# Peptides against a protein of PDB entry 3B8E, part 2

Target 1, 230 residues: chain A of PDB entry 3B8E
Amino acid sequence: PFLIFIIANIPLPLGTVTILCIDLGTDMVPAISLAYEQAESDIMKRQPRNPKTDKLVNEQLISMAYGQIGMIQALGGFFTYFVILAENGFLPIHLLGLRVNWDDRWINDVEDSYGQQWTYEQRKIVEFTCHTPFFVTIVVVQWADLVICKTRRNSVFQQGMKNKILIFGLFEETALAAFLSYCPGMGVALRMYPLKPTWWFCAFPYSLLIFVYDEVRKLIIRRRPGGWVE

## One batch from the design tools (peptide; aimed at target 1 E121)

Design b1_p8_3_s4 (made by RFdiffusion4, then SolubleMPNN; from b1_p8_3, 6 letters changed)
Fold by OpenDDE base, seed 5:
Structure b1_p8_3_s4 (fold): chain B 230 residues (1-230), chain A 8 residues (1-8)
Amino acid sequence: as target 1 above (230 residues)
Amino acid sequence: KPVKIPDP
């Protein structure tokens, strides 16, 4: 998010507090999932023909899959950001290069895509209104990771333990999202303004995309068992 | 619908 903010010079899509909440809260669920998937791959594999290379290949493949899921999560967050700004009169093309004037407190006549003028205060309200939905989008997209883990062909015992840890992680991040979104004073203290309930649904297409991505991946692995497991 | 920024 921060890299795109610098490259495209768009209004800040994700605040520092939101970044900290992702790093400390939301990123724990993928990390836990990855750790348990590695442990299961080590238990269920036939004796690797070459224990050093086969272990490294599996860790790399799992890491790549989670890296790709993380990219889809980021795309979901940006989609939510662009939708909110578009509904407030700022089309995506108009946001390119707008940061310079957007962040200038002395400019109170910044025009949107429809010729409406926005004061500095109004611009900051809509910017901070994007931060909370971006975070919530990441949380909702991570719910798809839980579904992906449940659909894996692992032992009921191993799936049960992983499921409990993932459910706990998802509960924690969802509770944090609700607290940051709806607790009085969070807009002033953390620059995370209250989230309209409708924005929770904006992430659902991306959760579905992750689910489809994982099912396609599983289908490819099932059709070519020798290339990924051996 | 444009999300009306609540009046300050």
Scores: peptide ipSAE 0.027, ipTM 0.684, DockQ to the pose 0.234
OpenDDE base, seeds 1, 2, 3, 4: peptide ipSAE 0.017, 0.017, 0.024, 0.019; ipTM 0.580, 0.596, 0.668, 0.576

Design b1_p8_4 (made by RFdiffusion4)
Pose (drawn by RFdiffusion4):
Structure b1_p8_4 (pose): chain A 230 residues (1-230), chain P 8 residues (1-8)
Amino acid sequence: as target 1 above (230 residues)
Amino acid sequence: SPVPPSPV
């Protein structure tokens, strides 16, 4: 968000005070939960994991979580950013502009008068909003992530999907998300009431592609064991 | 002067 927030002055889609509420507030229990996820094979069948080569974090990981999924998620919440403005003052060709606040009203876009009314408000579309819908969309993509990372080589199909803990936390996350999105008060130091019917399902189209994606690769990694690029 | 806020 902040990167694009510079390349094209299209208003702060994700908030800072909003970031410190996902890794340190949302994906919390899920990250923990992952730990309770059980085996994946006869483990005591493999040579000791060398320490110099086979690491913990590496390209294999980063490329598949920063340069792959991390992107598909990115669109999703970024897409919702537009819809959150679209059904309010969409600028899919417009937007791209510094939104000052000492001016008060004197400007707008797409047939409007947004000002002191819609200036304290002009931002209420990303503050109380956008950030929020983007926020939720991130959580919403984090579902399929917290299930495509549940396994490392087996389809969630012929593999246990019985992580009682994860599941009851995948909700204990998605729920908190709502309570953090409708919390009558603290919503001040935070975001605001989104349109439950849709101000949620925005990223939903995406969460899927995620689950659908890696699910194939795993099954790709298999049908071709020695594997190629995958 | 006070300006009342409007909801979106």

Design b1_p8_4_s1 (made by RFdiffusion4, then SolubleMPNN; from b1_p8_4, 3 letters changed)
Fold by OpenDDE base, seed 4:
Structure b1_p8_4_s1 (fold): chain B 230 residues (1-230), chain A 8 residues (1-8)
Amino acid sequence: as target 1 above (230 residues)
Amino acid sequence: PPVPPIPL
């Protein structure tokens, strides 16, 4: 989020505190689930025929898959951000370079894509209104990632602890999202304004896309064992 | 007048 904010000079899509909540609250449980998956996979697999190469390949492939999923997750968040801003009169192309004027408190006549002028206060309301659904979008997309992790072949027999960690992660992320979205004072404390329930569904196409992407990936791997897609 | 931001 912050890199695109710098590169594109768009209004801040996600607050720093919200990013920290994602990194520490939502990403940590999946990371732990993965660490346990890897540890359990290492325990159950007969010694890899070549422990260095086969482990490195699996780690590299896992890291690439998570990197790709993380990119799709970020795209989902940005999609929600662009939808919200577009519904509020700011088309994506108009947001490019707008940050300088957007963040200036003295400019109260920033025009949207339709020629409507926005005060600094109104702009900040919209900006902070974007933070919550961006966060929720990440959480909803992470549900797909968690489901994907659950559907991995090696998880079927070792489902016990992996499923508990995964289920715990799903509940934690959902509870955190609900807390940050609807707890009184979060708008003041975290600059996260409350979210209409409808916006929870904005991420669902991306969640589905991630699910389909992983199922297609798994299908390709199953049809071509030893391919670069593993 | 500016349309108030759609409360999300």
Scores: peptide ipSAE 0.029, ipTM 0.647, DockQ to the pose 0.208
OpenDDE base, seeds 1, 2, 3, 5: peptide ipSAE 0.019, 0.023, 0.023, 0.025; ipTM 0.653, 0.645, 0.626, 0.666

Design b1_p8_4_s2 (made by RFdiffusion4, then SolubleMPNN; from b1_p8_4, 4 letters changed)
Fold by OpenDDE base, seed 2:
Structure b1_p8_4_s2 (fold): chain B 230 residues (1-230), chain A 8 residues (1-8)
Amino acid sequence: as target 1 above (230 residues)
Amino acid sequence: PPVAPIPI
């Protein structure tokens, strides 16, 4: 998120406080819950890792986590951001380079894509209105991310949802996201303005994409052991 | 007058 904000000079899509709420708030219980996941049914049939040659965190895991899944998550967030700004008169192409004037409090006549002028206060309301749906989008795609992390090879349907701590984590992160989004004063405290319930659904295609992508990956691994995807 | 931002 922040890199595209710098490179494209677009209005800030996700605030620093919202990032902290993700990294320290919503993700903590889910991450801990994975330590309680039941071993995959086939794990005892696999050879142990060679501690001299095999890394715990390999390039393939990094590529999957940050390169593939992380990219889909980022795309989901940016999609929500662009939809919101477009609905408020700012088409994606008009946002390129706009940050300089957008963030200037002395410019009160920034034009949107339709020639309407926006005051600094109005622009900041729209910006902070983007932060909450972006945050919620990340939480929704993290549901899929957490679920796919239950297994490396087996389908989630083979593993099942037996980890009660993981289920609790999913509810906890969702409840926390709702609290941070809708609690009175969060607009002042966190610069997170409340969102319409419809924005929760904006991330669902991306969450589904993450889930399907990983299930297909795991299916390929199961059908072709020793493939480049493992 | 500018259309107030649609509360999202």
Scores: peptide ipSAE 0.028, ipTM 0.662, DockQ to the pose 0.218
OpenDDE base, seeds 1, 3, 4, 5: peptide ipSAE 0.099, 0.024, 0.027, 0.018; ipTM 0.820, 0.633, 0.624, 0.599; seed 1 fails the geometry check

Design b1_p8_4_s3 (made by RFdiffusion4, then SolubleMPNN; from b1_p8_4, 4 letters changed)
Fold by OpenDDE base, seed 5:
Structure b1_p8_4_s3 (fold): chain B 230 residues (1-230), chain A 8 residues (1-8)
Amino acid sequence: as target 1 above (230 residues)
Amino acid sequence: VPVPLVPI
């Protein structure tokens, strides 16, 4: 979010408060739940890690987490952001470079893509109205990310959904996201304005894409052991 | 998820 905010000079897609709610709120119980996951059926067929050469965080993990899954998650968040701003009169092309005037409190005549003028207060309401759906989009794509993290090689259908703590984590993060989005006073306390129920569905294609992408990756690894995908 | 996957 911040990298594109700096490079493209667009209105802030995701606020510091919403990031803290992800990193310290919705991700905590799901991350802990993975410690209770059952070992894969093939664990005794794998060679032990060499502690001198093999890193715990390797290039494959960084590529998968940040370069592949993380990019699909970011695309989901930005899709929601661009749709909300377009519904409010700001087309994606018009957002490029707009940050300078958008964040200026003394400019009250910022034009949208249709020539409508927006006051500083109106612009900040729209900006904060984007933060909550972006946050919810991240939670919805995290459902898929958590589920794919259950296994390294086996399909989730082979592993099953037997981890009750992981199932609890999925419900907890969703309930927390709903609480932060819809509880009265969250607009004042966290600058999180309530979102239309339709915004929850904007992330579903990306969540499905993450799941299908990883299941296809795992299928390739199972069919071609020692390939570049491993 | 060992690291926050949300690219900042």
Scores: peptide ipSAE 0.080, ipTM 0.814, DockQ to the pose 0.019
OpenDDE base, seeds 1, 2, 3, 4: peptide ipSAE 0.081, 0.057, 0.072, 0.061; ipTM 0.819, 0.790, 0.804, 0.796; seeds 1, 3 fail the geometry check

Design b1_p8_4_s4 (made by RFdiffusion4, then SolubleMPNN; from b1_p8_4, 4 letters changed)
Fold by OpenDDE base, seed 5:
Structure b1_p8_4_s4 (fold): chain B 230 residues (1-230), chain A 8 residues (1-8)
Amino acid sequence: as target 1 above (230 residues)
Amino acid sequence: PPVPLVPL
C-alpha cells in the first residue's frame, strides 16, 4: 500500500490504523492456529534440515509469501480500492499524481474524472471509505492464505480441515473484521466507515486464485520432486 | 506464517 502511495502519488489506499488491525488483530489467532496443525503424512520421508546451511526463512519462503501470495493479496486490495474510487467519480488514471492536491486541506475544488469538484472533507470521507473495504479484502484473501499454509506438499483435501483452532481463527478474524467495520462509533474511533455488503465479495476471486495457485504448485511438486518449484 | 504476508 505505502510503496504505491509514494511511487504513484495516489490517495492513501490503506491507513495506519487498518494495518494495525491486520497485524495485531485479524492475523494473530490464525497465525497461532498453525502451531496446532497436524504433521503431513510424508513428514517421515523428508530429510532433516541442516541447521548450518538451511535457513528457517529462506529465499523460497520469501518468494512464496511476499513475491507470489502477497502480490495477489495486494492486487485484491488495490482492485477494491480502484473500484470504490471509480464509483465515486475517480478513474484509475486520474488518481496518478492526485495525492498532492488530495491531501492539501486548503484545496476544496479538486476535480474528479467527470469535472465534479470535491472539498477536502468529502475527499477524506471517500479515502477512509476505501480503507475499510481494503481491510476486509485482506481478511478475505487471508482465509485462502491460512488454508494453503496448512500443508507444504500435500493437498488441503488430503490434509483435511481437522484443526479446530484454525477453524476458530477463520471465524474470529471474520467476526473481528465485521465488528470493526459495522460497530457504531468506529468512524470516530478508528476512521473505519461502514462498507456495503457487496464489498465483501470483491476479494472472492483473488481468494480463490490464491487457493488454486497453491494447489497447482503443490500438485507440480508431488508429480516432479526436485523441480525448481520446491 | 511467521511474517506478515500483506505487502505494505
Scores: peptide ipSAE 0.061, ipTM 0.801, DockQ to the pose 0.018
OpenDDE base, seeds 1, 2, 3, 4: peptide ipSAE 0.054, 0.053, 0.055, 0.045; ipTM 0.811, 0.790, 0.787, 0.774; seed 1 fails the geometry check

Design b1_p8_5 (made by RFdiffusion4)
Pose (drawn by RFdiffusion4):
Structure b1_p8_5 (pose): chain A 230 residues (1-230), chain P 8 residues (1-8)
Amino acid sequence: as target 1 above (230 residues)
Amino acid sequence: HSHSFPSF
């Protein structure tokens, strides 16, 4: 968000005070939960994991979580950003502009008068909103992530999907997300009431592609064991 | 055609 927030002055899609509420507030229990996920093979069958080569974090990881999924997620929440403005004052060709606040009303876009009314408000579309819908969309994509990372080489199909803990926390996350999105008060130091019917399902189209994506690769990694690029 | 938003 902040990166694009510079390349094209299209208003702060994700908030800072909003970031410190996902890794340190949302994906919490899920990250923990992952730990309870059980085996994936006869482990005591493999040579000791060398320490110099086979690392913990590496390209294999970063490329598949920063340069792959991290992107598909990105669109999703970024897409929701537009819909959150679209059904309010969409600028899919417009937007791209510094939104000052000492002016008050004197400007707008797409047939409007947004000002002191819709200036305290002009932002209520990202503050109480956008950030929120983006926020939730991130959680929403984090579902399939917290299931495509549940396994490392087996389809969630012929593999246990019985992580009692994860499941009951995948909800204990998605729920918190709502309570943090409708919390009558703290919503001040935070975001706002989204339109439950849709101000959620926005990223939903995406969470899928995620699950659908890596699911194939795993099954790709298999059908071709020695594997190629995958 | 300005759109309003709810508040607390």

Design b1_p8_5_s1 (made by RFdiffusion4, then SolubleMPNN; from b1_p8_5, 7 letters changed)
Fold by OpenDDE base, seed 2:
Structure b1_p8_5_s1 (fold): chain B 230 residues (1-230), chain A 8 residues (1-8)
Amino acid sequence: as target 1 above (230 residues)
Amino acid sequence: KVVKLPDL
């Protein structure tokens, strides 16, 4: 997110504090769930393979999968951001390089893609309007990640306690998203303005995409054990 | 010009 903001010079899609809330609040539970899944995979693979090589392969696999999923998550967040700005008159191409004028308090006549002039205050309202849906998009996409982790487990019996961790993670992320989105003062404290409930659905296509991506990945792994997708 | 406010 931050790299695209610097390279493209677009209006800030997500505040620094909100990024920290994602990294610490939303990514922690998935990371723990993946660590537990890895530990279980290592326990279940108890055929006498070289424990050093198998652990390294599994760590690399999880890291690559997480990196790829994280990239799709970021794309989902940016999609929501671009949709909101486009609905407010700012097409994606028009946002390129706009940051300099966007962030200038003295420029009150920034034109949108349709020639409408926007005051600094109006622009900042739209910007902070994007922050909350971006965050919520990440949370909704992470629901797919947690569901994916559930589907990797072959053993129904060992799923019990880990299913509780996944359900708890889903609840915690959703509760955090609701708290940050709707608690009074969050607009001032975190630059997160409240969103309409409809924006929660904007991420669903990306959650589905992640789910399909992982199912295809699992299918490839099952058909070609030892392939590059491992 | 009618300023279209963010429909939040």
Scores: peptide ipSAE 0.037, ipTM 0.609, DockQ to the pose 0.212
OpenDDE base, seeds 1, 3, 4, 5: peptide ipSAE 0.027, 0.032, 0.034, 0.019; ipTM 0.585, 0.602, 0.631, 0.624

Design b1_p8_5_s2 (made by RFdiffusion4, then SolubleMPNN; from b1_p8_5, 7 letters changed)
Fold by OpenDDE base, seed 3:
Structure b1_p8_5_s2 (fold): chain B 230 residues (1-230), chain A 8 residues (1-8)
Amino acid sequence: as target 1 above (230 residues)
Amino acid sequence: KPVVLPLP
């Protein structure tokens, strides 16, 4: 998020506080929960791998897959951001380079894509309105990420949802997202303005995409053992 | 005043 903010000079899509809430609030409990995940049911069915060659290839492929998933997560957040700003009169092309004037409190006549003038206060309301849905979008795509992390090769349907700590992590991050989104005063305290419940669904296609992508990847690995994807 | 569209 920060790289696109610098390169494109767009209005801040995700506030510092929201970033901290993701990094420290929503990600920590899920990450810890993975330490308690049961070993894949097929571990004992695999022949011992050559620790020098087979491990390195797997680590690189896993790293690449997580990198790709991370890009899809970021794209989901930015999609939500662009939709909100477009619905408020700022088309994506118009946002390029706008940050300098957007963040200037002395400029009260910033024009949107339709020629409407926006005061500094109005712009900040829209910006902080984007922060919460971006945050929620990340949480929703993290559901998929956490679920797919349960296994390396087996389908999630084969592994099941037996880890109660992981389920608790999913509940915790969701409850935190709801609390930060809807608790009175969060707009003032955290620059997280409340969102309509409908915005929770904006990320669902991306979460589903991540899930399907990983299940297809794992299916390919199972069907072609020793292929370029394992 | 600019018509601020309904914020989400």
Scores: peptide ipSAE 0.026, ipTM 0.568, DockQ to the pose 0.219
OpenDDE base, seeds 1, 2, 4, 5: peptide ipSAE 0.012, 0.026, 0.026, 0.021; ipTM 0.639, 0.680, 0.683, 0.673

Design b1_p8_5_s3 (made by RFdiffusion4, then SolubleMPNN; from b1_p8_5, 7 letters changed)
Fold by OpenDDE base, seed 3:
Structure b1_p8_5_s3 (fold): chain B 230 residues (1-230), chain A 8 residues (1-8)
Amino acid sequence: as target 1 above (230 residues)
Amino acid sequence: KPVTLPDL
């Protein structure tokens, strides 16, 4: 998120506090849940032929998978951000370089893509309106990430939801998202304006995409043990 | 025209 904000000079898609809530609130419990997760029975039954090389290859593949998932999460958040701004008259192309004028409190005539002028206050309302849906989008995409991370090779349907800590993590991040989205005063305190329930569904296609991607990946690994994807 | 913020 922050890299695209710097490179493209677009209006801030996520507040600093919302980023901290993601990093500390939504990612920490999942990370702990994975640390307590029982290693797949298949990993424990195969003595690594070479403990050092096979572990390194596995760690690299996991790191690549998490990196890819993290990119899809960011893309999901940015998609939601661009949809909201487009619905408010700011097309994605018009946002490029707009940050300088957007953040200037003395400029009260910033034009949107349709020639409508926006005051500083109106622009900040729209910006803070984007923060909550972006955060919620990340949480909804993280549901898929957490579910797929439960298994390395087995389908989620085979492993099931046995890890109580993982289920607690999913509940915690969802409860946090609901609290930050709907608690009175969050707009003032955290720059997170209330979210219509419909915006929760904006992320579902991305969560489904991640889920399908990972199931296909795992299916390929199961069908071709020792291939490039192992 | 007043900016009608979509009722989010």
Scores: peptide ipSAE 0.032, ipTM 0.598, DockQ to the pose 0.197
OpenDDE base, seeds 1, 2, 4, 5: peptide ipSAE 0.022, 0.030, 0.028, 0.018; ipTM 0.575, 0.633, 0.620, 0.620; seed 4 fails the geometry check

Design b1_p8_5_s4 (made by RFdiffusion4, then SolubleMPNN; from b1_p8_5, 7 letters changed)
Fold by OpenDDE base, seed 2:
Structure b1_p8_5_s4 (fold): chain B 230 residues (1-230), chain A 8 residues (1-8)
Amino acid sequence: as target 1 above (230 residues)
Amino acid sequence: KPIKLPLP
């Protein structure tokens, strides 16, 4: 996200504090879930395979999958950002290079894609209005990450503990998202303005995409000889 | 001038 912001010189899609909230608040539960899955995989691999080689292969596969899913999550966040700005008159192409004028307090006549002029204050309102939906989008796509973990063929007993962790993770992330989105003062403190409930649904296509991606990945792995469903 | 679109 930050690289695209620098390279494309677009208005800031996500505040630094919001990024920290994502990294610390939302990524922890998926990371813990993946760590538990890896540990469970190591326990199930009780067949006399070379434990060093099998561990390395599994860690690489999990890392690659997480990296790919993370990329899709970021795309989901940017999608929400572009949708909000487009609905406010700023088409994606118009945002390229706009940051310099966007962030200038003395320029009060920045034109959108339709020739409408925006004051600095109005621009900052719409910018900060993007931060919260971006964060919420990440949470919603992470729901898919937690759900795909449930679909793994683990033992019923081990699934029970994982299911509790997954449910707790879903609750925690959702509660955090609601708190940051709707608690009074969050706009001032975190530059996260409250969003309409309808914006929670903007990420759903990407959550579905992640789910489909993982199911296809699992299918491919299952078709390979000696492939683990992990 | 176009009418300003409402903020979300």
Scores: peptide ipSAE 0.025, ipTM 0.670, DockQ to the pose 0.166
OpenDDE base, seeds 1, 3, 4, 5: peptide ipSAE 0.020, 0.022, 0.022, 0.018; ipTM 0.627, 0.642, 0.621, 0.621

Design b1_p8_6 (made by RFdiffusion4)
Pose (drawn by RFdiffusion4):
Structure b1_p8_6 (pose): chain A 230 residues (1-230), chain P 8 residues (1-8)
Amino acid sequence: as target 1 above (230 residues)
Amino acid sequence: HPFTFPTP
């Protein structure tokens, strides 16, 4: 968000005070939960994991979580950013502009008068909003992530999907998300009431592609064991 | 066509 927030002055989609509420507030229990996920094969069948080569974090990981999924997620919440403005003052060709606040009303876009009324408000579309819908969209994509990373080589199909802990935390996350999105008060130091019917399902189209994506690769990694690029 | 958002 902040990167694009510079390339094209299209208002702060994700908030800073909003970032410190996902890794340190949302994906918390899920990250923990992953730990309770059980085996994936006869482990005591493999040579000891060398320490110099086979690492923990590497390209194999980063490429598949920063340069792959980390992107598909990105669109999703970024897409919801537009819809959160679209059904309010959509600038899919417009927007791109410094939104000052000492002016008060003197400007707007797409047939409007947004000012002291819609200036304290002009931002209420990202502050109380956008950030929020983006926020939730991130959680919403984090579902399929917290299930495509649940396994490392087996389809969630012929593989246990019985991580009692994860499941009851995948909700304990998705729920908190709502309570943090409708919390009557602290919503001040935070975001605001989204339109439950849709101000959620926005990223939903995406969470899928995620689950659908890596699910194939795993099954790709298999049908071709020695594997190629995958 | 300004849209107003209420404050709870």

Design b1_p8_6_s1 (made by RFdiffusion4, then SolubleMPNN; from b1_p8_6, 6 letters changed)
Fold by OpenDDE base, seed 4:
Structure b1_p8_6_s1 (fold): chain B 230 residues (1-230), chain A 8 residues (1-8)
Amino acid sequence: as target 1 above (230 residues)
Amino acid sequence: KPVVLPDL
């Protein structure tokens, strides 16, 4: 989020503190789940045919999976951000380079894509209004990603600890999302305005798309083992 | 047109 904010000069899509809460709160549970999965795979002493290559391949697959999940989550958040801003008159193309004027307190006539003028205060209300749905979108996408991860590993059905860590992750993410969205003072402290329940559904089409995409990918892999989609 | 803020 912050990198795209700098590169594209768009209005701030998500607060840095909230990003840190996601990275430290939400990404830790999957990381712990993986650390436990590696430890459990090491306990399942089927001698890896080559312990160095099989561990490296697993670590690379894990790192790639996390990197891909993080990118998908960011894309989901940005999708919600662009939808909200578009519904408020700011089309994605118009947001490119707009940050300079958007963040200027002295400019009270920033035009949207429809020629409507926005005061600094109105712009900041819309900006901070985007933060909560962006975060909630990440969490809802993470639910889908966690479910997808569960379905990728047929072994997860065999190991009860993986299911507990996954369920704990889903609970922690949901609790964090509810806390940041609905706790009094979060609008002042984190610039996250409270979210109507209807906006939680904005992420579901994207989560469904990811789920369908992954199921189609798995179907292709199952039908053509060794294909380029692996 | 009046600024329509997201009714979040």
Scores: peptide ipSAE 0.042, ipTM 0.620, DockQ to the pose 0.250
OpenDDE base, seeds 1, 2, 3, 5: peptide ipSAE 0.029, 0.031, 0.032, 0.017; ipTM 0.595, 0.641, 0.615, 0.633

Design b1_p8_6_s2 (made by RFdiffusion4, then SolubleMPNN; from b1_p8_6, 5 letters changed)
Fold by OpenDDE base, seed 4:
Structure b1_p8_6_s2 (fold): chain B 230 residues (1-230), chain A 8 residues (1-8)
Amino acid sequence: as target 1 above (230 residues)
Amino acid sequence: RPVVIPEP
């Protein structure tokens, strides 16, 4: 989020402290849960042909998977960010390069995509309003990502939710999201304003899309082993 | 008003 903020010069989508809370709080327990996930796939039941090289390849694949999950989460967060700003009059194209004027406290007539003028205070309210649902969106996307990452080839419906650590991680990240979203003082401490409960659903279409895409991918892999979709 | 902020 911060890199895109710098590169695209958009209003800050998420605070650095909140990013740290995601990386250290919400991502760590799920990552551990995935590491301790029993080798339920037939791929992991196969002994590595070469324990050293195949273990390294698996570790690299796991690392890449975590990197990809993080990118997908960021995309989900940005989706929510753009939706919120668009609903408040700022279309995505209009946000490009807007940061300079957005962050200038002396400019009180920044126009949105519809010609409405926004004061500095109003802009900061909208900006900080984006932080909480961005974070919540990441958590909601993480639900889907964690569930789909549980299996490489099997459907979630086939494997079930047997990993207690994974389940604990899902509850922990959800509890953290609720805490950061609704605990008094978070607006002052973390610049995370409370969100309407309805905004929890903003990420669901994205999470559903990921889930469906992954299930379809897994279905294709099961029906056509050795295909390019692996 | 920001769309996301709960009304008081």
Scores: peptide ipSAE 0.025, ipTM 0.661, DockQ to the pose 0.190
OpenDDE base, seeds 1, 2, 3, 5: peptide ipSAE 0.017, 0.024, 0.020, 0.013; ipTM 0.536, 0.635, 0.557, 0.542

